# Peptides against a protein of PDB entry 3V4L: the designs that were tried, part 81

Target 1, 386 residues: chain A of PDB entry 3V4L
Amino acid sequence: GQPLAKDKVALLIGNMSYWEHPKLKAPLVDVYELTNLLRQLDFKVVSLLDLTEYEMCNAVDEFLLLLDKGVYGLLYYAGHGYENFGNSFMVPVDAPNPYRSENCLCVQNILKLMQEKETGLNVFLLDMCRKRNDYDDTIPILDALKVTANIVFGYATCQGAEAFEIQHSGLANGIFMKFLKDRLLEDKKITVLLDEVAEDMGKCHLTKGRQALEIRSSLSEKRALTDPVQGAPCSAEALVRNLQWAKAHELPESMCLKFQCGVHIQLGFAAEFSNVMIIYTSIVHKPPEIIMCDAYVTDFPLDLDIDPKHANKGTPEETGSYLVSKDLPKHCLYTRLSSLQKLKEHLIFTVCLSYQYSGLEDTVEEKQEVNVGKPLIAKLDMHRGL

## One batch from the design tools (peptide; aimed at target 1 F164)

Design b2_p27_2_s1 (made by RFdiffusion4, then SolubleMPNN; from b2_p27_2, 14 letters changed)
Fold by OpenDDE base, seed 1:
Formats: C-alpha cells, structure tokens, sequence
Structure b2_p27_2_s1 (fold): chain B 386 residues (1-386), chain A 27 residues (1-27)
C-alpha cells in the first residue's frame, strides 16, 4: 500500500545576518517559499531565521520533541557551513571567525538523535558549503549510526565544493531552492525527486562545473513528501505534539484600542516566520475635530533588539518585510519583530497616539500599554537551558 | 552611497551574468 506518515514535521533554519561572516540574502526567500510548500504537503513547519548557536541547539531539541515512531522529520538549513571528515557543520550567526566544530551544529549528531525516535523518514536538505574547514582539525567521535534504511541527504553541492547564492538587486532564491521548489510537490519517492532536481541544476549554465546536487541515501522504501498523514492523533504523544506545534504558531488576537479623544485604532499581527512577526496599526475611527493623527508602537522588550529607525514604517517593505506585504492590510504603520526566540517574558509594548485638533498648533499624545503574551515561537521558552 | 560590492572570490570574468550578477559562496 502507499506508505503513511504518523505525522510530518519540518525544521527550517535560514542564517543570513552573520556577525563575523559575509551576510547572505537567499535564506530569507528560501525558508519562506519552502515553508509554504511543506505546509501544502501537511507538514508541521517551524521556520526560523538568524539563530545563534544556543538558539539553534534549542530549536533542534524542540524539533526532536515533535518526532516519534513513524513521523517524517525534515531538516532544512540555508547558510554558511562546512564538511570535515564526512560530518556536516551548520554555522550559527554568532560563530567566531574562524569558526570550529565547537561553535557549530553537527548534522550527524542530529541524525543520531532522530534515529532514536524511530522516525519513518529522515530528510536533510543542506544548502551550505561542503568545503573543508582547515582551521578545524577536530575529528568528531560519533557513535555508529543505526541501520534504519530511511535516511536521505540532499546536499546543494558536492563534497569539498562550495554552494552559491546569486546576488540580484532584489530578492532571489539560492541556486538549490530555485530548482527544488519546482518539483517539491511531485508525488515521487524523495530520492527520485532530488535526482530530477539534480538534472535540472545540471542544465543551468551558472552552476555547471561549480555546484552540483549530491544525494546520499539509505532509503529502501518508496517514501515521498506527499505521503498522507495517518488520521486523527490517537496517542497522548501525538496530541502533545500537535498542541506544542499549535502553541508555537499562535498569533496574538487583533485588538481595537479606544483613546480618550475618541480615536479608535486597530492593532493587528501577522507571522512572516515562526520567530518573525509584523505588528500593524490603523486608524479605524477619527472624530472630525481631529485633523491629523498617527498611531505608533514603542517601548519593546530590550531582548528583541528593535531599532526604532526601522519601526512604524508606512510600508511593510521599509521594515524589511517583502514576502508577506501583499497579505497585509494597506494604509497602516508597520513594525517587524525578527527575533521572537529571544523573548523571555510577555511581549509588552506601548501604543502611542499622536494627534492634533483643528485650530490648535500643539500636538497631543495618549498612550496605552499592550500585553499580547508570548507570540509564536516565544511560547516554547527556548531559553530554559541558560 | 558606495555600493560596497562584496568581492565574490570568483575573479573569473566568466562567472558574471551579462547583468553583473555574481554567485556568492555559502562558505
């Protein structure tokens, strides 16, 4: 019969805003597009941008809690990376220059932990370099992997080679995602799908002789990303997994704020990623005696590293939110919160209304404090290990 | 405003698309 997944879970990490390394652009688009495709495939997707070493470890630990017997696990990573002695290392945004294995996440360690969960399928999609890091001579002593015959690696490049993004003037995919996205929804064995992606990449003149997809697989069964999820969760573990995932994707409810001057503001929230939220404000009612009014947000928790110069923009694009702009209401002020994984407490902030009465030169201000609880990924308390 | 071209280490003129786009390594 067609294979069934007990559930399908994906962790997508895109690192681009490196502290000590060249900044990337493609991981933003690649994680977003892959998230939307995997959601159409009934995956529970956690999508995270710009993680530190500690945040990446916690994201992997939370992902492993979602894995169980017969669950399909997919890990995607886009960012800097290297390969030493057949071990792949994902580079966090806070990694020093030069980085070493002690500053990075070993993919084969994650695979070992996934095998302990008795998963139905383990897929790794690694959009990173596989060049040797000559600054790190550490040989990881890994325990022997179990013979589970359910492992697939899709590497964006060959062993010892570099992976590339193309610097467009705008937003563009990385080379791997450009070809992967066109085939990802096909009802094919995952190794056949990746082989077709490799052929498509091989036809591209830009990648020819520079980057080629490598497939490493022990997958003995005809498993596909299209394989249906087994019906309603009957186990206590499956219920806990579904609740934990739902909790990590819960947006704050939209609020109508009423000010003493009679102005009404709509406060709304949108998810760009599991750790990235857009706040938007709109004036929904204004008394006729008020000629001008603006509603801006301020006083965010220091843990979120919000530059006020990038807050309260007239367009989503001016905040750096190019991907969800079309789905947002128009004529708002927009603020992008890009580091929700850093939020230890409730998201408390101030809504300020600045307004002017007809025939008065002075601007008046009213303020309301808003508590929206822990939005999105901040509900997982990823900080519990410090 | 000087657009600091991140020097792609690809010094190969064959690595330029006609529009001046260069691959950047994920290394």
Amino acid sequence: as target 1 above (386 residues)
Amino acid sequence: MEVVSYRSLSNSPEDTEPDGEHPIPLA
Scores: peptide ipSAE 0.056, ipTM 0.568, DockQ to the pose 0.048
OpenDDE base, seeds 2, 3, 4, 5: peptide ipSAE 0.042, 0.032, 0.035, 0.031; ipTM 0.583, 0.583, 0.571, 0.550; seed 3 fails the geometry check

Design b2_p27_2_s2 (made by RFdiffusion4, then SolubleMPNN; from b2_p27_2, 16 letters changed)
Fold by OpenDDE base, seed 2:
Formats: sequence, C-alpha cells, structure tokens
Structure b2_p27_2_s2 (fold): chain B 386 residues (1-386), chain A 27 residues (1-27)
Amino acid sequence: as target 1 above (386 residues)
Amino acid sequence: MKIVSYSSLSNSPEDTEPDGEHPIPKA
C-alpha cells in the first residue's frame, strides 16, 4: 500500500536582513511559495523570516515538539551558511562577521533530535552555501547518528561550493527554489523528485559550473511529500500537535471600531508569514458632516521595533509586503509587523482617528486602544527560556 | 544582473557580468 504519514510538519526559515552580512532577497519569495505548496500537500507549515540565533533555536525546539513517531518532518532553510567537516551550519541574522559554529545552528544536531522522535521521514532542504569557513576550526564532536533509513538531504549546491541568488529589480526565486517549486507537488518518491530537480537545474545555463543540487539519502522506503496523512488524530499527542499548530496560525478577528463622531473603522489582519502580519484599517462609515477621515495605528509594543515612518502606508507594497497584496482589501492604510516572534506581551496598540468637519479648519482626533492578544507565532512564547 | 553568494566569507569579487554591450564592430 502507499505509505501513510501520521502527520506532516514543516519549518521554513528564510534569513535575508543580516546585520553584519550581505542582504539577500530570494528567501522571502522562496519561503512564501514553498509554504503555499507544502500546505497543498497537507503539511502544517511554520514559516519564519529573519531570525536571530536565539529565535532560530526556539523555532527548532517548537518544531521538534510537533514531531512524533511516524510524522514527516521537513526543514527548509534559505540564507547564509557554510559546511565544515560534513556539518551544515545555518547563519542567523545577528551572526557576527566572521561567524563561527557557536553563532550558528548545526543541521546535524537537529537531525539527531528528529531521530529521537522516531519520525517517519526527515527531509532537509538547505538553500545555503556549503563552502568551508576558514575562520571556524571547530570540529563538532557529534554523537553517532542512529541508523534510520528515512533521511533525505537536498542541498542547493555541492560540497565546498556556493549557492546563489540572482538579484533583479523585481521579486525572484533563488536558484534551487526556481526548479523545486515546479516538481514539489508530483506524486514521486522524494529522492526521485529531487533527482529530477537536479536534472532541471543542470540544464540551466546560469547554474552550469557554479551550482548543482546534491542529494544525500538513506531513504529505503518509497516515501513522498504527497503521502496522505493518516485520518483522524488517533493519539492525544497528535491532537496536542494539531492544537499547537492551529494556535500558532490563528489571526486576530476583524474588528469594527465605533468612534464618538459616528465614524466606523474596520480593523483587519492578514498573515504573510507565521511571524509577519499586515494590519489594515478602512473607513466603513463616515457621517456626511465629516469631509476627511483617516485611521492610523500607533503605540505598538517596543519589542516589535516598529518605525512609525514605515507604518500606515497607502499600499501594502510601501510596507514591503509584495506577496499578499493581491489578497488584501484596497483603499486601506497598511502596517507590516515583521517581528511577531519578539512579542512577549499581548499585541496592544492605539487606533487614532483623525478627521475634519465641513466648515472647520481644525483636525479632530479620537483614540481607541485595541488588544488583539498574541497573534500567530507570538502564541508559542518562543522567548520563555530567558 | 547581480549574482549574490549565500557566503558572506567569499572575498570573491562581485562577478558583475558587464552588461554585454559588446560594441558591435561597425563593419
């Protein structure tokens, strides 16, 4: 019979906005597109952008809590990275220059922990460089991995080679994701699917002699990303996993705010990623005596590091939200919260209504405080360890 | 067109492929 997954869980990390390193662009598009594809494959997807070392550790720990016997685990990473002595290191956005193993996450350590969960399949998709870091001479003494015949690595490049993105004026995929996305939905053994992606990448003139996909696999079974999830959650652990994932993806409900002047505002929320939310405001009712009326959001928690100059934009694109803009209502003011993982408290903010009466030159302001609880990934309390 | 490495440790010069305005030799 076709193999069944007990469940399917994916962690996708895209690091772009490095502090001490060259900024990337492709991980934004790659994480977003891969999220949508894996959701069509019935994966529970956590998608995170621009994580610090601490935030990456916590994201991995929360991902490991979603893993159990017979669960399919997929880790995707796009960003800076290196490989020393056959160990792959993912570079956080706060990593110093030069970075070392102490500043980075070792993928083989994550694999060890995944093997302890007795997972049905472990897939690593590593869209990063595999060049040696000569500033790091640390040989990780890793415990011997268990012999599990369920591991697949898809490396975007060969051992000792670099991975690349092609920066254009517009949004573009990284080289690996460009080819992976076209095949990801195919009902094929994951190693066969990745081999076909390697062939497609090998035909590209841009990658020839620079980047080639490498597949490392111990997978003895015919496992595919298309393998159906085993039906109703048969265990208490599966129910807990489903509830934990659902909590991490719950948006605030859309709110209708009523002001004393008789203006009504719709406050709405959209997820771009598990840690990135768009707030939008629209005027849904205005008394005829009010000629001008705008609804601004302000007074955000300091943990979110929201620059007011980047809030309350006339388009989603002006906030840096290019991917979800088609699904957002038009004629709003938009604010992008890109660091929801940093939120320790409830998301409390002020909605400020600025308006003008017909025949009065002075603007009037009314304010309402809004508490939307912990949105999306902020429900996981990734900061509980400090 | 800019190719960006996912290695910040590469002192490899930016292979800016020059925009190939190959001057067409006016024959």
Scores: peptide ipSAE 0.261, ipTM 0.644, DockQ to the pose 0.150
OpenDDE base, seeds 1, 3, 4, 5: peptide ipSAE 0.261, 0.240, 0.252, 0.250; ipTM 0.654, 0.629, 0.638, 0.637

Design b2_p27_2_s3 (made by RFdiffusion4, then SolubleMPNN; from b2_p27_2, 14 letters changed)
Fold by OpenDDE base, seed 2:
Structure b2_p27_2_s3 (fold): chain B 386 residues (1-386), chain A 27 residues (1-27)
Amino acid sequence: as target 1 above (386 residues)
Amino acid sequence: MEVVSMASLSNSPEDTEPDGEHPIPLA
């Protein structure tokens, strides 16, 4: 029969806004497009941008809690990285210059922990450089991996080589994701699918002699990303996994705020990523005596590090939200919260209504505090231990 | 359309040759 997945879970990490290293662009688009494709494949996807070392460790721990016997696990990483002695290191955004293994996450350590879960399939897609880091002389003494015939690595580049992104005036994919996205939905064994992606990359004049996909696999079974999830979650473990994932993806409900002047505001929420949310405000009712009226959001928790200059924009794009802008309501003010993993408490903020009456020169303000609880990934308390 | 390396560490200060505009030949 066709193999069945007990469930399908993916962690996608895109690091681009490095503190001490060159900024990247592709990880934003790559994580977003891969999220949408894996959702069409019935994956439970956690998608995270710009994680510190501590936040990456916690993201991996939460991902490992979603893994169990016969579950398909997929880890995607796009960002800076290196490879020493056949060990792959993912570089957090807060990594020092130079970084070492002590500042980075070892993928082979994550694989060891995934093998303890008795997973049905382990897929690693590593969209990072594989150059040696000569500043790191550490030889990781890794415990011997269990002999499991269910591991697939797709490396965006060859050992000792660089990965590349396409830069232009707009949003573009990394080279690996550009070819992967065209085939990802195909009902093929994952190693066959990746081999076809490698062939497509090898035919491209942009990548020829610069970047080539490397596939490392122990996968003995015909498993595909298209493999159906085994029916309704009848196990307690499957229910726990579904609840844990749902908890990390719960948006606040849309609210209708009523002000004393008779103005009504719609407050709405949209997820761009598991740690990135757009807040939008729209005026849904205005008394005719009010000639001008705007609804601003302010007084956010300090943990979110929100620059007021980037809040309350007339377009999603002015907030840095280029991906979900088509799905958002028009004629709102938009604010992007890009670091929801940092939120220690409830998301409490102020909605400020500024308005002017006909025949009065003075602006009037009314304020209302809003508590939306912990949105999205903030429910997982990714900072438990700081 | 420029292809940019995702490398973050340079082993030599001389390897800061700006990745020259390899003109993609307009064929």
Scores: peptide ipSAE 0.266, ipTM 0.637, DockQ to the pose 0.177
OpenDDE base, seeds 1, 3, 4, 5: peptide ipSAE 0.259, 0.065, 0.251, 0.254; ipTM 0.634, 0.557, 0.623, 0.627

Design b2_p27_2_s4 (made by RFdiffusion4, then SolubleMPNN; from b2_p27_2, 14 letters changed)
Fold by OpenDDE base, seed 2:
Structure b2_p27_2_s4 (fold): chain B 386 residues (1-386), chain A 27 residues (1-27)
Amino acid sequence: as target 1 above (386 residues)
Amino acid sequence: MEVVSYRPLSASPEDTEPDGEHPIPLA
């Protein structure tokens, strides 16, 4: 029979806004598109952008809590990286220049921990460079990996080579994701699917002699990303996993705020990623005596580092939200919260209504405080270890 | 401390997509 997954869980990390390294663009699009594809494959997807070393460690720990016997685990990483002595290192956004293994996450350590969970399939998709880091001579003494016949690595590039994104004026995929996305939904053994992606990349003129997909696999079974989730009564562990994932993806409910002047505001929320949320405000009722009114959001928690100059934009694109803009209501003011993993407390903020009466030159303001609890990934308390 | 400038691999003029854009390494 076709193999069954007990469940399917994916962690996607896209690092692009590096502090001490060149900024990237492709990880934004790649994580978003891969999230949508893996959701169509019944994966529980956690999608995170721009993580520090500490935040990456916690994201991996929370991902490992979602893994259990017969669960399919997929880790995708897009960003800066290196490979020393056959160990792959993912570079956090706060990594120093030069970075070392002590500043980075070792993928083989994550694999060791995944093998302890007795997972049904372990897939690593590593969209990063595999050049040696000459500033790091550390040979990680890794314990011997268990011999499990369920591991697949898809490396965006060969050992000792670079992975690339294409400089576009707009949004573009990285070279690996450009080809991976076209095949990801195919009902094929994951190693066969990746081999076909490698053939498609090998036909591209941009990659010839620069980047080629490498597949490393121990996978003895015909397992696919399309394998159905086992529909039998969820074990207590599967219920806990489903609840934990659901908590990390629960948006605040849309609110209707009523002001003393008789203006009504709709406050809405949209997820771009598990750690990125758009807040939008719209005027849903205005008394005829009010000629102009706008609804601004302000007074965000300091942990979010929200620049007021980037808040309350007339378009999602002006906030840096290009991907979800089609699904958002029109004629709102938009604010992008891009660092929800940093939120220690409840998301409390002020909605400020600025309005003008007919025949008065003076602008009037009314304010309401809003508490939406912990949105999305902020429910996981990724900071509990400090 | 030589800043290893990732020298953009000088794409040959023939390997440029028609928009003149160059691949950036994820390194």
Scores: peptide ipSAE 0.086, ipTM 0.546, DockQ to the pose 0.042
OpenDDE base, seeds 1, 3, 4, 5: peptide ipSAE 0.076, 0.067, 0.081, 0.032; ipTM 0.542, 0.546, 0.508, 0.533

Design b2_p27_3 (made by RFdiffusion4)
Pose (drawn by RFdiffusion4):
Structure b2_p27_3 (pose): chain A 386 residues (1-386), chain P 27 residues (1-27)
Amino acid sequence: as target 1 above (386 residues)
Amino acid sequence: SEPTSETIVEDGETILLHSREASLPPH
């Protein structure tokens, strides 16, 4: 009568800043939006931006670790894609020009690994182009799929076609997400809902005859993204899964820093993506003997490769964050730490204080080191092992 | 090969419709 979910887990990857290929813009916004919608459908969501081939492989491994028998598994990719010989490929940021299947992730490979885990539902939302990579000589000769009647594909475009994004100077949106976001919360069967999305997508003027949604499904059960999760977890296996999930969305505690000169610096942290964290520095207290002072953040782990133009900015928007000044506490210095999947080490940076005493010209520098551990996805240890 | 790129004016605003195709060099 009523189909049930043991759990609902989602992996969303949005690649924009390609090294050898045109950079995209809508992936960040689309990924942010799909996480919020999928969380309302009570999904364990992993949101990640600008992953290399190696990094993309680890995200799949962490996602597979969160899938067991009866778990609804969902994969959303927004970035560069190509389709050769019946296989779909997602292109990582580190991809060379020209690129091949070896440089890329085959979705079919990911699907087989999910079937090995006995998942109740396999939903793939591929928001990518589907043309031939004429330079790809290799044909993977992949093993046949087990007939499981739970595979669902939401291709943003058809084979040999292109998926489009509207790059309006402001926000920038993807076409698939423009029509998906208004319908995703419906209690319809996943295949029916995706077809209703395909109708509204045909009413699109910007993309008519260039991009159409393609649905491929084996699903023989009235399963939906709104189906309920098996109430009380109470199983030992179910508990290990909730810990593994909570292990990736841990944020450092908003700490207060005391300086030898009697100045207080409030240090705040904000989550944007599992891969993205925002630090803000507010000067909370200073003694009367000091009037001039500015707090600045430096000495980040080189693995993160933090550009100076994204750090110590008056507002969060100036760092490139999707989060806005209404979401983040007002008046601090905001700094954006994207690329946490690159942190093998523990997070250590210095909160540097440049200040001046009453009646003196000289400028005094007081540096204090801060260790915030492994925030968010850095806690998963994706680089662990030999 | 290059991805499809089109500049469109809609509601008095200039917008860019851009493909998510990766560029490739000539053969």

Design b2_p27_3_s1 (made by RFdiffusion4, then SolubleMPNN; from b2_p27_3, 17 letters changed)
Fold by OpenDDE base, seed 3:
Structure b2_p27_3_s1 (fold): chain B 386 residues (1-386), chain A 27 residues (1-27)
Amino acid sequence: as target 1 above (386 residues)
Amino acid sequence: MKPLVEEVEIDGEKIVIQSTAAELPAP
């Protein structure tokens, strides 16, 4: 019979805004595009941008809690990385320069933990450089991996080589994701799908002799990302997994705020990633006596590091949100919250209405405090271990 | 060493190719 997945879970990490290293651009688009494709494949997807070492460890731990016997697990990483002695290291955004294995996450350690969960399929998609780090002389003595015959690695580049991003018309994609996205929905064995992606990369003049996909697999069965999930979650474990995932993706409900002057504001929320939310405000009713009015959001929790200069923009693009702008209402003020994983408390902020009456020179302000609880990834309390 | 950033023109369009390699200090 066709193999069935007990469930399908993916963790996608895109690191771009490095503190001590060159900034990247492609992980933004690549994580977003891959998230949308994996959701069409009935994956439960957690998508995270710009994680510290501690935040990456917690994201992996939460991902491993979603894994169980016969579950398909997919880990995607886009960012800086290195490979020493056949071990792949993902570099967090807070990694020092130079970084070492003690500052990084070893993919083979994550694989070991996934094998302990008796997963149905383990897929690693590593969109990072595979150069040796000469500052890291540590030979990791990894325990021998179990022979599970269900592992697939897609490395964006060859051993000892670099991965590249391509910037065109203001958007950047990784070379790997550029070709992977065109085939990811195909009902094929995952190794056959990746071989076709490797062929497409090899035919393109931009990528030929620059970057080549490496596939490492022990997959003995015909398993595909298209494999159907087994029907209704009859187990208590499957119900818990579904509830945990749903909590990490719950947006605040849209609110209608009424001010004393008679102005009504719609406050809305959109998810760009599991840790990135757009807040938008729109004026839905204005008394005719009010000639001008704007609704600003302010007084955010300090843990979010929100610069007021980047808040309350006239377009989503001016916030750095280029991807969800098509799904957002027009003629709003937009604010991007990019670090929801840092939120320890409820998201409390102020909506400030600034307005002017006809025939009065002075601007009037009214304020309302809003509590929206813990949005998206902030519900997982990734910080409870400190 | 390939440059970290390469600019190419394809079909009259400017394309920028950037390595995702970290700039580690020279040993």
Scores: peptide ipSAE 0.332, ipTM 0.819, DockQ to the pose 0.710
OpenDDE base, seeds 1, 2, 4, 5: peptide ipSAE 0.321, 0.310, 0.220, 0.324; ipTM 0.821, 0.810, 0.772, 0.817

Design b2_p27_3_s2 (made by RFdiffusion4, then SolubleMPNN; from b2_p27_3, 15 letters changed)
Fold by OpenDDE base, seed 1:
Structure b2_p27_3_s2 (fold): chain B 386 residues (1-386), chain A 27 residues (1-27)
Amino acid sequence: as target 1 above (386 residues)
Amino acid sequence: MEPLVEEVEIDGEKITLQSTAAALPAP
């Protein structure tokens, strides 16, 4: 019969906004597009942007909690990285310059932990550079991996080489994702699919002699990303996994706020990523005596580092939200909350209505506090251990 | 540090590639 997955879980990390390193752009688009594709493949996807070392460790730990016997696990990473002695290191956004192994996450350590979960398939898609870091003298003493015959690595580049993004279009994929996305939905053994991606990359003049896909596999079975999930979650573990994933993707309900002046606003929420939410406000009712009114959001928790200069924009794009803008209501003010993983408390903020009456020069303000609980990934206590 | 940017000419078009290599300081 066709192989069945007990479940399918993916963790996607895109690091772009490095503190001490060059900023990247492609991971934004790559993580978003891959998230949408993997969701079409019935993966439970956690998508995270711009994680610190601590946040990356916690994201991996939460991902490992979703893994169990016969579950398909996929880890995608896009960002800075290096490879020393065949060990791949993902670079967090807070990594110092220079960084070392103690500042980074070793993929082979994650693989070891995934093997302990008796997973049905382990897929790593590493969209990062594989150059040696000469500042890292650490020889990882990796314990011997179990012979599970269910491992696939897709490296965006060959050993010792660079991975590239194309700068010319503000919304371009990385080179790897550009080719991967076109084939990812194919009902093929994952190694065969990646071989075809490698052939497509090899035909591109951009990549020729610069970047080549490398596949490492011990996969003895015909496993595909298209393999159906085994029917209704009958196990307690499957129910827990479904509940945990659902918690990480729960948006606040849209609210209608009524002000004393008789203005009504709609407050809405949209997920861009598991840790990135857009808040939008719209005026849905205005008394005729009020000539102008705007509804601003302010007083966010300090943990979110929300710059007021980037809040309350007339377009999603002005917030940096280029991907979900088509699915958002028009004629709103938009605020992008990045870094929801930093939220320790409930998301409490103020909605400030500024308005003007006909024939009065002075603006009037009314304020309402809104508590939306813990949205999205903030429901997962990614702060476990501080 | 400036990103490792390479200008390449492909099919008569100039394309700018950015490396995802962290610009480690030269040792």
Scores: peptide ipSAE 0.308, ipTM 0.804, DockQ to the pose 0.651
OpenDDE base, seeds 2, 3, 4, 5: peptide ipSAE 0.305, 0.303, 0.299, 0.299; ipTM 0.801, 0.799, 0.796, 0.799

Design b2_p27_3_s3 (made by RFdiffusion4, then SolubleMPNN; from b2_p27_3, 18 letters changed)
Fold by OpenDDE base, seed 4:
Structure b2_p27_3_s3 (fold): chain B 386 residues (1-386), chain A 27 residues (1-27)
Amino acid sequence: as target 1 above (386 residues)
Amino acid sequence: SQPLVEEVEVNGEKITIQSTAAAAPAP
């Protein structure tokens, strides 16, 4: 019979904005495009950008809570990384220079924990360097992995080699995702699909002699990312998993704010990633006696590190939101909240209406506080350990 | 140490590539 997944869950991490290391660009596009493709494959996708060590650990823990017997688990990582003694280390954005294994997440440790969940398939897609870190002298004593015959690693590069991104002036994929995205929806055994991606990469003159896909697999069954999810969630565990995922992806409801001057503001929310939300404001009603008015968002929680210079922009692109701009309403003011994982409390902020009456030179301000609860990933309370 | 950023010529076009390796600390 065709293999069935009990469910399909993916965690995608893209680290770009390193504190002590060179910034990357490709993970933004790669995580976004992969998220959209995996959603078409009926994956429950958590997509996260720019995580600290603590935040990465919590994201992995929450991902592991979504895993159960026969569930397909996919972990994608794009960012800095290294490989020591056959162990792959994902580098958090707050990693020191030099970083060590104590500052990084070991993929093989995550695999061990996934094997304890009796998953149906474990896929790791690692878009990172695999060069040895000579500053890390630690020999990880990993417990022996179980023989589950359901493991696939797709490495963007060979052992001991570097992975590259193309520096474009615009949005561009990393080299691995550029080829992966074209085949990801194919109804093929995942190892066959990745082998075809490896062939496509091998034909590219840019990658020739620089970067080649490596596939490591212990996959005894014909499992594909296209494998259908088994029926309605009938188990208590499946219901819990669905509720946990739904919580992490619930946007605030759009609000209509009414000011005393008679101006009405539409406040809307859009998800770019599980930890990245765009807030937008628009004037939906204006009395004729008001000649100009703008609705600014301000007074955000300090935990979000929102620079006011990047808030209330006339375009999504000016906020750094290039991917979802086509799906946003036009003629708004836009604010990008890029670190929702840092939010410990409810998202409370102020909407400030600045307006001018016909024949008055002075601007008038009215303010309303808005509480939108915990948006997206902030509902998981990833900080519960503090 | 290879530079993190390299210019490569592909089909007569100059392409800049960046390694996703961390910069080794300057010695």
Scores: peptide ipSAE 0.298, ipTM 0.789, DockQ to the pose 0.647
OpenDDE base, seeds 1, 2, 3, 5: peptide ipSAE 0.267, 0.281, 0.276, 0.269; ipTM 0.773, 0.779, 0.784, 0.778

Design b2_p27_3_s4 (made by RFdiffusion4, then SolubleMPNN; from b2_p27_3, 19 letters changed)
Fold by OpenDDE base, seed 5:
Structure b2_p27_3_s4 (fold): chain B 386 residues (1-386), chain A 27 residues (1-27)
Amino acid sequence: as target 1 above (386 residues)
Amino acid sequence: MKPLVEEVEINGEKIKIVSTAAAAPAP
């Protein structure tokens, strides 16, 4: 029969906005496009941008809670990284310069924990450099991995080599994702699919002699990302997993706010990533005696580190949202919340209506406080240990 | 450290290739 997955779960991490290291661009597009493709493959996807060490550890722990016997687990990482002694290290955005293994997440430690869950398939897609870090002399004593014969590594580059992003005019994929996205939906054994991606990369003049895909696998069965999920969740564990995933993806409901002046505002929410939400406001009703009115959002929780200069923009693109702008309502004011993982409390903010009456020079303000609870990833309380 | 940025010309287009190597030490 066709192989079945008990479930399919993916964690995608894209680190770009490093504190002490060069900023990247490709992880934004790569995580977004891969999220959409994996959702078409019936994966439960958590997509996270710009995580600290602590936030990355918590994201991995939450991902491991979604894993169980026969579940397909996929970890994608795009960002800075290194490889020492065959161990791959993902670099968090808060990593010092220089960084060491103590500041980074070891992929092989995650693999060990995935093997303890008796997963059906473990896929690691590592879009990072594999160059040695000479400042890290730590030899990780990894415990012997179990022989599970269900492991696939897709490395964006060869051992000891660099991975690259192509910065052209506009948003572009990383080199690996550029080729992976064209084949990811194919009903093929995952190692065969990745081999075809490697051939496509090898034909590209941009990558030739610079970057080549390395596939490392111990996969004894024909497993594909297209393998269907086993039908209706009959187990209590499958129900818990579905509920846990649903919590991390719940958007606030759109609201209609009514002001005393008779102006009505539509407040809406859109997810760009599991930790990135766009708030948008629009005037849906205005009395004829009001000549001008604008609806601003303000007074956000300090934990979100929102610069007011980047809030209340006339376009999604001015907020730094280039990917979901086509799917958003037009003629709004837009605010992008990029760090929902930092939210300790409910998302409470103020909607401020500024308006002018016909024949009056003075601007009038009305304010309403809005509580939207814990949106998206904030429901997982990734900071409960701080 | 600046990202290792290489400018290459391919098919008459200037392309910047940026290494995702974190600031590996200069030796």
Scores: peptide ipSAE 0.247, ipTM 0.780, DockQ to the pose 0.698
OpenDDE base, seeds 1, 2, 3, 4: peptide ipSAE 0.201, 0.236, 0.219, 0.211; ipTM 0.751, 0.772, 0.753, 0.755

